# Peptides against a protein of PDB entry 3LCN, part 8

Target 1, 96 residues: chain A of PDB entry 3LCN
Amino acid sequence: QYTENLKVIVAEKLAGIPNFNEDIKYVAEYIVLLIVNGGTVESVVDELASLFDSVSRDTLANVVQTAFFALEALQQGESAENIVSKIRMMNAQSLG

## One batch from the design tools (peptide; aimed at target 1 V27 Y30 D53)

Design b1_p12_8_s1 (made by RFdiffusion4, then SolubleMPNN; from b1_p12_8, 8 letters changed)
Fold by OpenDDE base, seed 5:
Structure b1_p12_8_s1 (fold): chain B 96 residues (1-96), chain A 12 residues (1-12)
Amino acid sequence: as target 1 above (96 residues)
Amino acid sequence: GSGTEGIKKKLE
């Protein structure tokens, strides 16, 4: 139900990672796929770490935790627009 | 990127 919005949200979060030379949309889709198929924060981070060894584990964990929080927020009625706006602000404030 | 290619391989 919220998978499409979650893909957009995760893509926005990934876009904040400096020097991340990957297909953002495709990676976001994969993360959401893992989550909706029963992945945990730990298992999804492990999977991403195996694929993106140039990104720190802490950064990957932050992306994944954000996705889980966003999913809960969507289920509680928060708009995708509001969530995306928050993430954009966080990306802008990041030191890289 | 190589990671994206890795995902593609997993989903084949």
Scores: peptide ipSAE 0.551, ipTM 0.925, DockQ to the pose 0.581
OpenDDE base, seeds 1, 2, 3, 4: peptide ipSAE 0.541, 0.544, 0.537, 0.535; ipTM 0.922, 0.923, 0.921, 0.920

Design b1_p12_8_s2 (made by RFdiffusion4, then SolubleMPNN; from b1_p12_8, 6 letters changed)
Fold by OpenDDE base, seed 4:
Structure b1_p12_8_s2 (fold): chain B 96 residues (1-96), chain A 12 residues (1-12)
Amino acid sequence: as target 1 above (96 residues)
Amino acid sequence: GGGTEEIKKKLE
């Protein structure tokens, strides 16, 4: 139901990863696809880790967990814009 | 990178 908004949110989170030399839009789309098709944090992280070995597993887990939290937030009525704003601020403060 | 290319294949 919230797939398009979730893609935007996940993309914002991915943008916070330093030296991430991948197409953020495609990665975000893939993450959301895996989630809506029944993926778990663990299974999605495993998939991403197989694709992006230059990114730490912890970083990938953080991205995926953020996606799951965002989905729940959307379902509870929080706006995508608000969620994106929070993530953007967190990205700015992140150590990488 | 290569991960993107693999994803593109998976999304086809």
Scores: peptide ipSAE 0.620, ipTM 0.941, DockQ to the pose 0.622
OpenDDE base, seeds 1, 2, 3, 5: peptide ipSAE 0.620, 0.615, 0.619, 0.613; ipTM 0.941, 0.940, 0.941, 0.939

Design b1_p12_8_s3 (made by RFdiffusion4, then SolubleMPNN; from b1_p12_8, 6 letters changed)
Fold by OpenDDE base, seed 1:
Structure b1_p12_8_s3 (fold): chain B 96 residues (1-96), chain A 12 residues (1-12)
Amino acid sequence: as target 1 above (96 residues)
Amino acid sequence: GGGTEAIKEKLA
């Protein structure tokens, strides 16, 4: 029931990856699809690593873990807007 | 990039 908000959140996280030449919305949609269909952090990272060889595995793991944490936050009642704001701030502070 | 194209195929 949080899939649409989670897509927005994951897209914001992906936007923080420098030199990422992929369609953010498509990637976010795919990540959320994998998660809601029973994917684990490890299995989703493995899938993404097979698709994006120019992004480090650690960066991909950070994106996926953020998605799982965001889903938990949504379930606990935190607003999508608040989660997006936090991620935006983290992106601005990231060294890439 | 190529990853996006692969995802498009998987989502089709």
Scores: peptide ipSAE 0.594, ipTM 0.937, DockQ to the pose 0.603
OpenDDE base, seeds 2, 3, 4, 5: peptide ipSAE 0.587, 0.593, 0.592, 0.588; ipTM 0.935, 0.936, 0.936, 0.934

Design b1_p12_8_s4 (made by RFdiffusion4, then SolubleMPNN; from b1_p12_8, 7 letters changed)
Fold by OpenDDE base, seed 2:
Structure b1_p12_8_s4 (fold): chain B 96 residues (1-96), chain A 12 residues (1-12)
Amino acid sequence: as target 1 above (96 residues)
Amino acid sequence: GGGTEAIKKKLS
């Protein structure tokens, strides 16, 4: 499975959220846990929204959808390093 | 924050 790589990828995505006052490692771990245990985009967003009222639902949905796309990319053979690089670039663009 | 603490409790 790709859970450990996905944790790193999700953590990189979370790092792009401005003023996110949470432990990124634990949040990433929880998101991956929810996904591998059968969560959907909708159910995972609902769970995160109950935990982080200061983050918009659209932002949470963007994080979760990125995680699902990343998992598919890993399963299709894309390297974790390449996925992380793409997300880092997107984070830089969104902060501009 | 509070969300992190809630997650830590869920994962413990």
Scores: peptide ipSAE 0.582, ipTM 0.934, DockQ to the pose 0.629
OpenDDE base, seeds 1, 3, 4, 5: peptide ipSAE 0.580, 0.578, 0.582, 0.577; ipTM 0.933, 0.933, 0.934, 0.932

## One batch from the design tools (peptide; aimed at target 1 Y26 L33)

Design b2_p13_1 (made by RFdiffusion4)
Pose (drawn by RFdiffusion4):
Structure b2_p13_1 (pose): chain A 96 residues (1-96), chain P 13 residues (1-13)
Amino acid sequence: as target 1 above (96 residues)
Amino acid sequence: EIEELKEKILEKK
């Protein structure tokens, strides 16, 4: 199963949203559950937009799309650690 | 489970 790994990956992505004052663990769990229960990028983004009005739609879509891409990479055998490392790099905008 | 978690997030917000 990839659910536990996907939650950690989504939490790392959420940590990169500036001034996102929310419980990251619960938001990640919510996003992962919506995806596991058959959600699409659109349906998950729409659900998140109603909950988090301060965050732009493009930012939310970016988080959700990252979750779908990461699930595919996990199914393709990429380790969760490597995925988290790429997200940290994207969040920091630095090769360092 | 999703609805319970949604209500928990809303209580926190």

Design b2_p13_1_s1 (made by RFdiffusion4, then SolubleMPNN; from b2_p13_1, 6 letters changed)
Fold by OpenDDE base, seed 4:
Structure b2_p13_1_s1 (fold): chain B 96 residues (1-96), chain A 13 residues (1-13)
Amino acid sequence: as target 1 above (96 residues)
Amino acid sequence: EIEKLKEEIKKLL
């Protein structure tokens, strides 16, 4: 259940990236897969940076860090819907 | 910086 919710959450975060032309669902799934299989923030960012040179490393790090914090929030009992809402607000702030 | 962003994310999530 956490993996599926995390995919939704990560997808919401990716949707806030301007000019991101990759398949959001695929990238979200891949990020979650890497995390579930023991990836760290550093290793996941490194992997993503090697695959997606059109996105800055800082942007990738932001996405990955959000994913890890979201996972922690889910484990602590926060709903996916609430987390998505927070990310949506953050996306709106970054677009300004 | 990324650290500031991390702190903000940590506070919100």
Scores: peptide ipSAE 0.057, ipTM 0.641, DockQ to the pose 0.027
OpenDDE base, seeds 1, 2, 3, 5: peptide ipSAE 0.056, 0.056, 0.056, 0.054; ipTM 0.646, 0.642, 0.639, 0.641

Design b2_p13_1_s2 (made by RFdiffusion4, then SolubleMPNN; from b2_p13_1, 6 letters changed)
Fold by OpenDDE base, seed 1:
Structure b2_p13_1_s2 (fold): chain B 96 residues (1-96), chain A 13 residues (1-13)
Amino acid sequence: as target 1 above (96 residues)
Amino acid sequence: KIEELKEEIKKLL
């Protein structure tokens, strides 16, 4: 469902972070869990920042916002594959 | 700011 697709999407976003040394699947799962349990952008960012001080708050905010918009896109009928492709493109542009 | 970043990301997705 949405949760599994969202995990994949968030993982793709996390994969674009340079020198990210945390477990991507774990972090993606945790973000989705927080969102599903009623977290807001701010509360999720706060939680992540408390756990992963190796990444900037701005970077975390970018990931979390992406997750929320991805969820909205899924609810509007966009495929997970399309969303992942967009994120992959964004990641590539950031590297260039 | 988070809200500014939100608008930017919203345009891309």
Scores: peptide ipSAE 0.024, ipTM 0.600, DockQ to the pose 0.029
OpenDDE base, seeds 2, 3, 4, 5: peptide ipSAE 0.023, 0.023, 0.023, 0.022; ipTM 0.596, 0.598, 0.592, 0.598

Design b2_p13_1_s3 (made by RFdiffusion4, then SolubleMPNN; from b2_p13_1, 5 letters changed)
Fold by OpenDDE base, seed 2:
Structure b2_p13_1_s3 (fold): chain B 96 residues (1-96), chain A 13 residues (1-13)
Amino acid sequence: as target 1 above (96 residues)
Amino acid sequence: KIEELKEKIKKLL
């Protein structure tokens, strides 16, 4: 129900990671698929950490937690547009 | 790592 919007949201979050040299859309798709197939914050972070050792575990955890919070927000009725806007602002504040 | 991601995604679809 919310998978496509969640992909957009996660992609926006990933775009805020400095020097992340991966296809953001594919990574976002993978994260969303892991979540909707029963992944937890811990299990998804573990998977991503095994793939992207150049990104700190804390950064990955921040991305994954954001995805879970965004899913909850969507389910509570917040628009994808508003969530993306918030993440964009957070990205601008982050030093990476 | 796009090819590896593609393989992993394929397994979840």
Scores: peptide ipSAE 0.481, ipTM 0.920, DockQ to the pose 0.121
OpenDDE base, seeds 1, 3, 4, 5: peptide ipSAE 0.478, 0.476, 0.479, 0.479; ipTM 0.919, 0.918, 0.919, 0.919

Design b2_p13_1_s4 (made by RFdiffusion4, then SolubleMPNN; from b2_p13_1 with L10K K12L K13L)
Fold by OpenDDE base, seed 5:
Order: sequence, then C-alpha cells, then structure tokens
Structure b2_p13_1_s4 (fold): chain B 96 residues (1-96), chain A 13 residues (1-13)
Amino acid sequence: as target 1 above (96 residues)
Amino acid sequence: EIEELKEKIKELL
C-alpha cells in the first residue's frame, strides 16, 4: 500500500548522501523491496553493505532506519509529502 | 524482481 511512497521517501534520503554516485531510484527501490520481503534493519544493512563499499555502514544504517520509521509514519497517517519535506530539511541541515 | 534489481545496481557500480 505504501510501497511507492516509501520509494520516494527513501530516494530523498539517499539524495542527501554526499558523493553518492549511484542510481538513487534503483537503490531506493531495492531497499523497499528488501523491507517488504521481510528484511530487518540489520539484514537490509548487511545486504547494502555487501553491494556498496563506498558508503559507510553507519550511513547505510541511517538510511535504512529512516525507511522503517517512514513506513511506520505512513501507516499511522502521516503524508508522504510531509515526510519528504522533513527529510529534505534534514539533508539541507546536514550540508550546512 | 529483487534479483533483477540487484543485477541492475551491480551494473551501475
């Protein structure tokens, strides 16, 4: 139900990673697929770490945890637009 | 589906 919105949210989070030179849409889609297929924070981070050695495990964990929190927020009635806006602001603050 | 995306991501690396 929230899969497509979650992809958008995760993509916004990934866009905040400096020097991340991968297809954000594909990576976001893969993260969401891992989650909806029963992945845990730990298992999803492990999978991503095996693929992306250029990104720190801590950064990956931050992305994945954000995804899980966003999914819960969506299920509790928060709009995708609001979640995206929050992440965008966080990304801007991180760069500042 | 997951394997297809995994392969696509690997191609981008």
Scores: peptide ipSAE 0.104, ipTM 0.735, DockQ to the pose 0.906
OpenDDE base, seeds 1, 2, 3, 4: peptide ipSAE 0.023, 0.078, 0.079, 0.080; ipTM 0.544, 0.717, 0.729, 0.720

Design b2_p13_2 (made by RFdiffusion4)
Pose (drawn by RFdiffusion4):
Structure b2_p13_2 (pose): chain A 96 residues (1-96), chain P 13 residues (1-13)
Amino acid sequence: as target 1 above (96 residues)
Amino acid sequence: TLELIKEKIEELK
């Protein structure tokens, strides 16, 4: 199963949203559950937009799309640690 | 917002 790994990956992505003052672990869990229960990028983004009005739609879509891409990479055998490392790099905008 | 999300998680489970 990939659910536990996807939650950690989604939390790392959420940590990169500036001034996102929310309980990251619960938001990640919510996102992962919506995807596991058959959600699409649109349906998950729409659900998140009603909950989090301060965050732009493009930012939310970016988080959800990362979740779907990460699930595919996990199914393709990429380690969760490597995926998290790429997200940290994207969040920091640095090769360092 | 947190309590709403907890309720929605329980609904999904």

Design b2_p13_3 (made by RFdiffusion4)
Pose (drawn by RFdiffusion4):
Structure b2_p13_3 (pose): chain A 96 residues (1-96), chain P 13 residues (1-13)
Amino acid sequence: as target 1 above (96 residues)
Amino acid sequence: RLTVIKEKIEELK
């Protein structure tokens, strides 16, 4: 199963949203559950937009799309650690 | 908001 790994990956992505004052672990769990229960990018983004009005739609879509891409990479055999490393790099905007 | 999210998680489970 990939659910536990995907939660850690989504949480790392959420940590990169500035001034996102929320319980990241619960938001990640919520996102992962919506996807596991058959959600699409749109349905998950719409659900998040009603909960988190301060975050732009494009930012939310970016988080959800990352979750779908990461699930595909896990199914393709990429380690969760490597995926997290790429997200950290994207969040910091640095090769360092 | 956290309480609503926890309730929604339980509904999804």

Design b2_p13_3_s1 (made by RFdiffusion4, then SolubleMPNN; from b2_p13_3, 6 letters changed)
Fold by OpenDDE base, seed 1:
Structure b2_p13_3_s1 (fold): chain B 96 residues (1-96), chain A 13 residues (1-13)
Amino acid sequence: as target 1 above (96 residues)
Amino acid sequence: KKKEIEEKIKELK
């Protein structure tokens, strides 16, 4: 069971989106629920794109793919803390 | 869009 850790990880990734004016915790929860309900990268991106048209599809795809990669990492034994740390670094290094 | 997301979350729980 990795859903709670995945919510934290997705929230960290969302925090890197510039000018994203939404409740990050709620959006993260929604993304995780979509995934555990059988969502794919494509279907989850489609849903998010319909909700947040001010965010580029590429940015949304990056968030969703990160969630799937994080889930795999958790299953392989990597700690949520390590994954969050990597995402924080990625957010800081991203050039707008 | 908080309210809308809340409703969507409720549907999936």
Scores: peptide ipSAE 0.652, ipTM 0.953, DockQ to the pose 0.904
OpenDDE base, seeds 2, 3, 4, 5: peptide ipSAE 0.651, 0.649, 0.650, 0.648; ipTM 0.953, 0.953, 0.953, 0.953

Design b2_p13_3_s4 (made by RFdiffusion4, then SolubleMPNN; from b2_p13_3, 5 letters changed)
Fold by OpenDDE base, seed 5:
Structure b2_p13_3_s4 (fold): chain B 96 residues (1-96), chain A 13 residues (1-13)
Amino acid sequence: as target 1 above (96 residues)
Amino acid sequence: KIEEIKKKIEELK
């Protein structure tokens, strides 16, 4: 139901990772597919860690947990635009 | 790794 919005949100989160050279759109899609197919934080992190050994496990865990929280926020009625804005601000703060 | 991810995506769709 919220998969397309969640993809946008996850993409925004991934955009905050410095020196991440993968196609963000496809990575976001893959993360969302893993989640909607019954993935847990642990199993999704394990999968991503196997693919992206140059990204710390903590960073991957942060991305995945953000996705799960965002999904719940969407289900509770928060707009995708608002969630994206929050993540964008967090990304900017982390770069400063 | 894009081709690998694309393949994995198609497997889950």
Scores: peptide ipSAE 0.703, ipTM 0.959, DockQ to the pose 0.972
OpenDDE base, seeds 1, 2, 3, 4: peptide ipSAE 0.702, 0.698, 0.700, 0.702; ipTM 0.959, 0.959, 0.959, 0.959

Design b2_p13_4 (made by RFdiffusion4)
Pose (drawn by RFdiffusion4):
Structure b2_p13_4 (pose): chain A 96 residues (1-96), chain P 13 residues (1-13)
Amino acid sequence: as target 1 above (96 residues)
Amino acid sequence: RLEVIKEKIEELK
């Protein structure tokens, strides 16, 4: 199963949203559960937009799309650690 | 908002 890994990956992505004052673990779990229960990018983004009105739609879509891409990479055998490393790099905008 | 999210998580489970 990839659910536990996907939660950690989504939490790392959420940590990169500036001034996102929310419980990251619970938001990540919520997003993963929506996807596991058959959600699409649109349906998950719409659900998140109603909960988090301060965050732009494009930012939310970016989080959700990352979750779908990461699930595919896990199914393709990429380690969760490597995926998290790429997200940290994207969040920091640095090769360092 | 956190309590609403917790309730929605329980609904999904």

Design b2_p13_4_s1 (made by RFdiffusion4, then SolubleMPNN; from b2_p13_4 with R1K V4K E11K)
Fold by OpenDDE base, seed 1:
Structure b2_p13_4_s1 (fold): chain B 96 residues (1-96), chain A 13 residues (1-13)
Amino acid sequence: as target 1 above (96 residues)
Amino acid sequence: KLEKIKEKIEKLK
């Protein structure tokens, strides 16, 4: 029931990756689908690493872990808007 | 890689 909010959250996280030349909306959808189909942090990172060899494994792991943490936060009652806002600020800080 | 991602998405839907 949190899949649509999670797609928005993951898209915001992906938007913080410098020089990432992929369609963020579709990559976010793919990540969420992998998770809801039983993916783990490790298996989703492995899949993304095979697709995006120009992005460091640490960066991919950070994106995927953020998705799992965000899902937990949604389940604990945090709003999608609050989660997106925090990620946006983190993206800005990481570019500085 | 968009078409490849789209194909993978459709397999999981």
Scores: peptide ipSAE 0.755, ipTM 0.965, DockQ to the pose 0.972
OpenDDE base, seeds 2, 3, 4, 5: peptide ipSAE 0.754, 0.754, 0.755, 0.755; ipTM 0.964, 0.964, 0.965, 0.965

Design b2_p13_4_s2 (made by RFdiffusion4, then SolubleMPNN; from b2_p13_4, 5 letters changed)
Fold by OpenDDE base, seed 1:
Structure b2_p13_4_s2 (fold): chain B 96 residues (1-96), chain A 13 residues (1-13)
Amino acid sequence: as target 1 above (96 residues)
Amino acid sequence: KKEEIEKKIEELK
């Protein structure tokens, strides 16, 4: 039910990673598919870490946890627009 | 890694 909105949300979070040279839409789709196929924070982070060794494990964990929090927020009735706005603000405030 | 990710996506669809 929330998969398409979750893809948009995860894509926004990925866009905040500095020097991440991957197709964000594809990576977001992959993360969401891993989650809906029974992935946990740990298992999804492990998969992403194996693919993107140039990104810190902490950064990947933050992305994945954000996806799970966003899914909960959607289930509680928060709009995708509000969640995306929060992530944009977080991305802008993040210190390199 | 686009092609690799595409393959992984198709495996999960």
Scores: peptide ipSAE 0.646, ipTM 0.951, DockQ to the pose 0.969
OpenDDE base, seeds 2, 3, 4, 5: peptide ipSAE 0.645, 0.644, 0.646, 0.644; ipTM 0.951, 0.951, 0.951, 0.951

Design b2_p13_4_s3 (made by RFdiffusion4, then SolubleMPNN; from b2_p13_4, 4 letters changed)
Fold by OpenDDE base, seed 5:
Structure b2_p13_4_s3 (fold): chain B 96 residues (1-96), chain A 13 residues (1-13)
Amino acid sequence: as target 1 above (96 residues)
Amino acid sequence: KIEEIKKKIEELK
């Protein structure tokens, strides 16, 4: 139901990772597919860690947990635009 | 790794 919005949100989160050279759109899609197919934080992190050994496990865990929280926020009625804005601000703060 | 991810995506769709 919220998969397309969640993809946008996850993409925004991934955009905050410095020196991440993968196609963000496809990575976001893959993360969302893993989640909607019954993935847990642990199993999704394990999968991503196997693919992206140059990204710390903590960073991957942060991305995945953000996705799960965002999904719940969407289900509770928060707009995708608002969630994206929050993540964008967090990304900017982390770069400063 | 894009081709690998694309393949994995198609497997889950």
Scores: peptide ipSAE 0.703, ipTM 0.959, DockQ to the pose 0.971
OpenDDE base, seeds 1, 2, 3, 4: peptide ipSAE 0.702, 0.698, 0.700, 0.702; ipTM 0.959, 0.959, 0.959, 0.959

Design b2_p13_4_s4 (made by RFdiffusion4, then SolubleMPNN; from b2_p13_4, 5 letters changed)
Fold by OpenDDE base, seed 4:
Structure b2_p13_4_s4 (fold): chain B 96 residues (1-96), chain A 13 residues (1-13)
Amino acid sequence: as target 1 above (96 residues)
Amino acid sequence: KIEEIRKKIEELK
């Protein structure tokens, strides 16, 4: 139900990873598909870690956990725009 | 790795 909004949210989170040169939209789509197909934080992190050895496991875990929290927030009625704004702020803080 | 990701995406769609 919230897959498209979740893709946008995950893409925003991925955009905060320095030196990550993969296609953000495709990676976001893949993460969301893993989640909606029954993935857990652990299983999704394991999958991403196998693909992206240049990204720390902690960073990947942060992305995945953010996705799960965002999905819950969407289900509880928070707007995608508000969630994206929060993530953008967090990205800026991490880079600053 | 985009082609690998594309393949994985199609497998899940």
Scores: peptide ipSAE 0.599, ipTM 0.945, DockQ to the pose 0.969
OpenDDE base, seeds 1, 2, 3, 5: peptide ipSAE 0.598, 0.597, 0.596, 0.598; ipTM 0.945, 0.945, 0.945, 0.945

Design b2_p13_5 (made by RFdiffusion4)
Pose (drawn by RFdiffusion4):
Structure b2_p13_5 (pose): chain A 96 residues (1-96), chain P 13 residues (1-13)
Amino acid sequence: as target 1 above (96 residues)
Amino acid sequence: RTALIKEKIAELK
């Protein structure tokens, strides 16, 4: 199963949203559950937009798309640690 | 908002 890994990956992505004052672990669980229960990028983004009105649609879509891409990479055998490392790099905008 | 999210998680489970 990839669910536990995907929660950690989504949490790392959420940690990169500036001024996102929310309980990251619960938001990540919510996102993962929506996807596991058959959600699409649109349906998950729409659900998140009603909950988090301060965050732009494009930012939310970016989080959700990252969750779908990460699930595919996990199914393709990429380690969760490597995926988290790429997200940290994207969040920091630095090769360092 | 956290309470609402927990409620929605419980519904999904």

Design b2_p13_5_s1 (made by RFdiffusion4, then SolubleMPNN; from b2_p13_5, 5 letters changed)
Fold by OpenDDE base, seed 1:
Structure b2_p13_5_s1 (fold): chain B 96 residues (1-96), chain A 13 residues (1-13)
Amino acid sequence: as target 1 above (96 residues)
Amino acid sequence: LTEEIKKKIEELK
């Protein structure tokens, strides 16, 4: 389904967070699982904020919203590769 | 937090 592609997409987004010391693969998997289990942007952000207090809530919200947008994009027929490319470019811009 | 996240993942699977 879309879950595996979404994990890759979320991982790419997480990779853009500077000084993030957690295992990106596991965090991405956790975010996707929260979403497919009925999580909302707010509830998922709340969960992540409780775990990663060193990351700003705005940054976490941006990651989570990106995941929801990506899921919609996948459902609308956009390729995972294209979505990942967009996120990679956004990450590069945010670092510049 | 790897172990904690792993546990949370398993709870949701």
Scores: peptide ipSAE 0.717, ipTM 0.958, DockQ to the pose 0.975
OpenDDE base, seeds 2, 3, 4, 5: peptide ipSAE 0.715, 0.714, 0.715, 0.715; ipTM 0.958, 0.957, 0.958, 0.958

Design b2_p13_5_s2 (made by RFdiffusion4, then SolubleMPNN; from b2_p13_5, 5 letters changed)
Fold by OpenDDE base, seed 5:
Structure b2_p13_5_s2 (fold): chain B 96 residues (1-96), chain A 13 residues (1-13)
Amino acid sequence: as target 1 above (96 residues)
Amino acid sequence: KKEKIKEKIEELK
């Protein structure tokens, strides 16, 4: 139900990673697919770490945990736009 | 790694 909104949210989070030279849209889609197919934070992080050795495991864990929390927020009625705005602000602050 | 990710996506869809 919330997969498309979650992809947008995860993409915004990925956009905050410096020097990340992968297609953000495809990586976001892959993360969401892993989650909806029964992935856990640990299993999704393990999968991403095996693919992206240039990104720290902690950074990947932060992205994945954000995705799980965002899914919960969507299910509780928070708008995708509001969640994206929060992440955008966090990205900007981390770069400042 | 775009093609590799694309392949993995198709396997899960």
Scores: peptide ipSAE 0.529, ipTM 0.923, DockQ to the pose 0.972
OpenDDE base, seeds 1, 2, 3, 4: peptide ipSAE 0.528, 0.528, 0.527, 0.528; ipTM 0.922, 0.922, 0.922, 0.922

Design b2_p13_5_s3 (made by RFdiffusion4, then SolubleMPNN; from b2_p13_5, 6 letters changed)
Fold by OpenDDE base, seed 2:
Structure b2_p13_5_s3 (fold): chain B 96 residues (1-96), chain A 13 residues (1-13)
Amino acid sequence: as target 1 above (96 residues)
Amino acid sequence: LKEKIEEKIKELK
């Protein structure tokens, strides 16, 4: 139910990573697919870390945690627009 | 890594 909104949200989070040289939409889709197929924070981080050694594990963990929290927020009734706005603010605050 | 990600996505769909 929330997969498409979650893809947008995760893409917004990924867009905040400095010098991330990957297709954001594809990575976001992959993360969401991992989550909806039963992935955990740990397993998804492990998978991403195996692919993107140029991104710190802490950064990847932050992205994945954000995805799980966003999914919970969606399930609790928060709008995707509000979640995206919050992430944009977080991205602006981060120095990478 | 786009091709590899596409392959992994295909496996999950």
Scores: peptide ipSAE 0.523, ipTM 0.926, DockQ to the pose 0.981
OpenDDE base, seeds 1, 3, 4, 5: peptide ipSAE 0.518, 0.516, 0.520, 0.521; ipTM 0.926, 0.926, 0.926, 0.926

Design b2_p13_6 (made by RFdiffusion4)
Pose (drawn by RFdiffusion4):
Structure b2_p13_6 (pose): chain A 96 residues (1-96), chain P 13 residues (1-13)
Amino acid sequence: as target 1 above (96 residues)
Amino acid sequence: SKTEEVKAKIAAL
């Protein structure tokens, strides 16, 4: 199963949203559950937009798309640690 | 914060 890894990966992505004052672990769980229950990028983004009105649609879509891409990479055998490392790099915008 | 709302939606799922 990839659910536990995907939650950690989504949480790392959420940590990169500035001034996102929410319980990251619960938001991650919510996103992962919506995807596991058959959600699409659109349906998950729409659910998140009603909950989190301060965050732009493009930012939310970016989080959800990252979750779908990460699930595919996990199914393709990429380790969760490597995926998290790429997200940290994207969040920091630095090769360092 | 939306924590309690998010928890309720998680329990519903």

Design b2_p13_6_s1 (made by RFdiffusion4, then SolubleMPNN; from b2_p13_6, 5 letters changed)
Fold by OpenDDE base, seed 2:
Structure b2_p13_6_s1 (fold): chain B 96 residues (1-96), chain A 13 residues (1-13)
Amino acid sequence: as target 1 above (96 residues)
Amino acid sequence: SRTEEIKKKIEEL
């Protein structure tokens, strides 16, 4: 029930990765689908690392962990807009 | 392309 909002949230997080030359919409969709189909932080990171070897594993782990935290936040009643705003602020502060 | 590869993976889920 939160998949569409989670896609937006993950896309915002991905947008913060410098020099990430991929279709963010589809990557976000893929991450969300992996998660809702039973993926773990480790398994999703492994999958993404196999696809995007130019992105550090730590960066990928940060993205995936953010997705899991965001899903929990949504389930706890936090608005997608608020979560996106937080991520946008974090993106502005992070070097990638 | 990478996008097409991801699309295929999405379709498989």
Scores: peptide ipSAE 0.575, ipTM 0.931, DockQ to the pose 0.755
OpenDDE base, seeds 1, 3, 4, 5: peptide ipSAE 0.571, 0.570, 0.568, 0.564; ipTM 0.930, 0.930, 0.930, 0.929

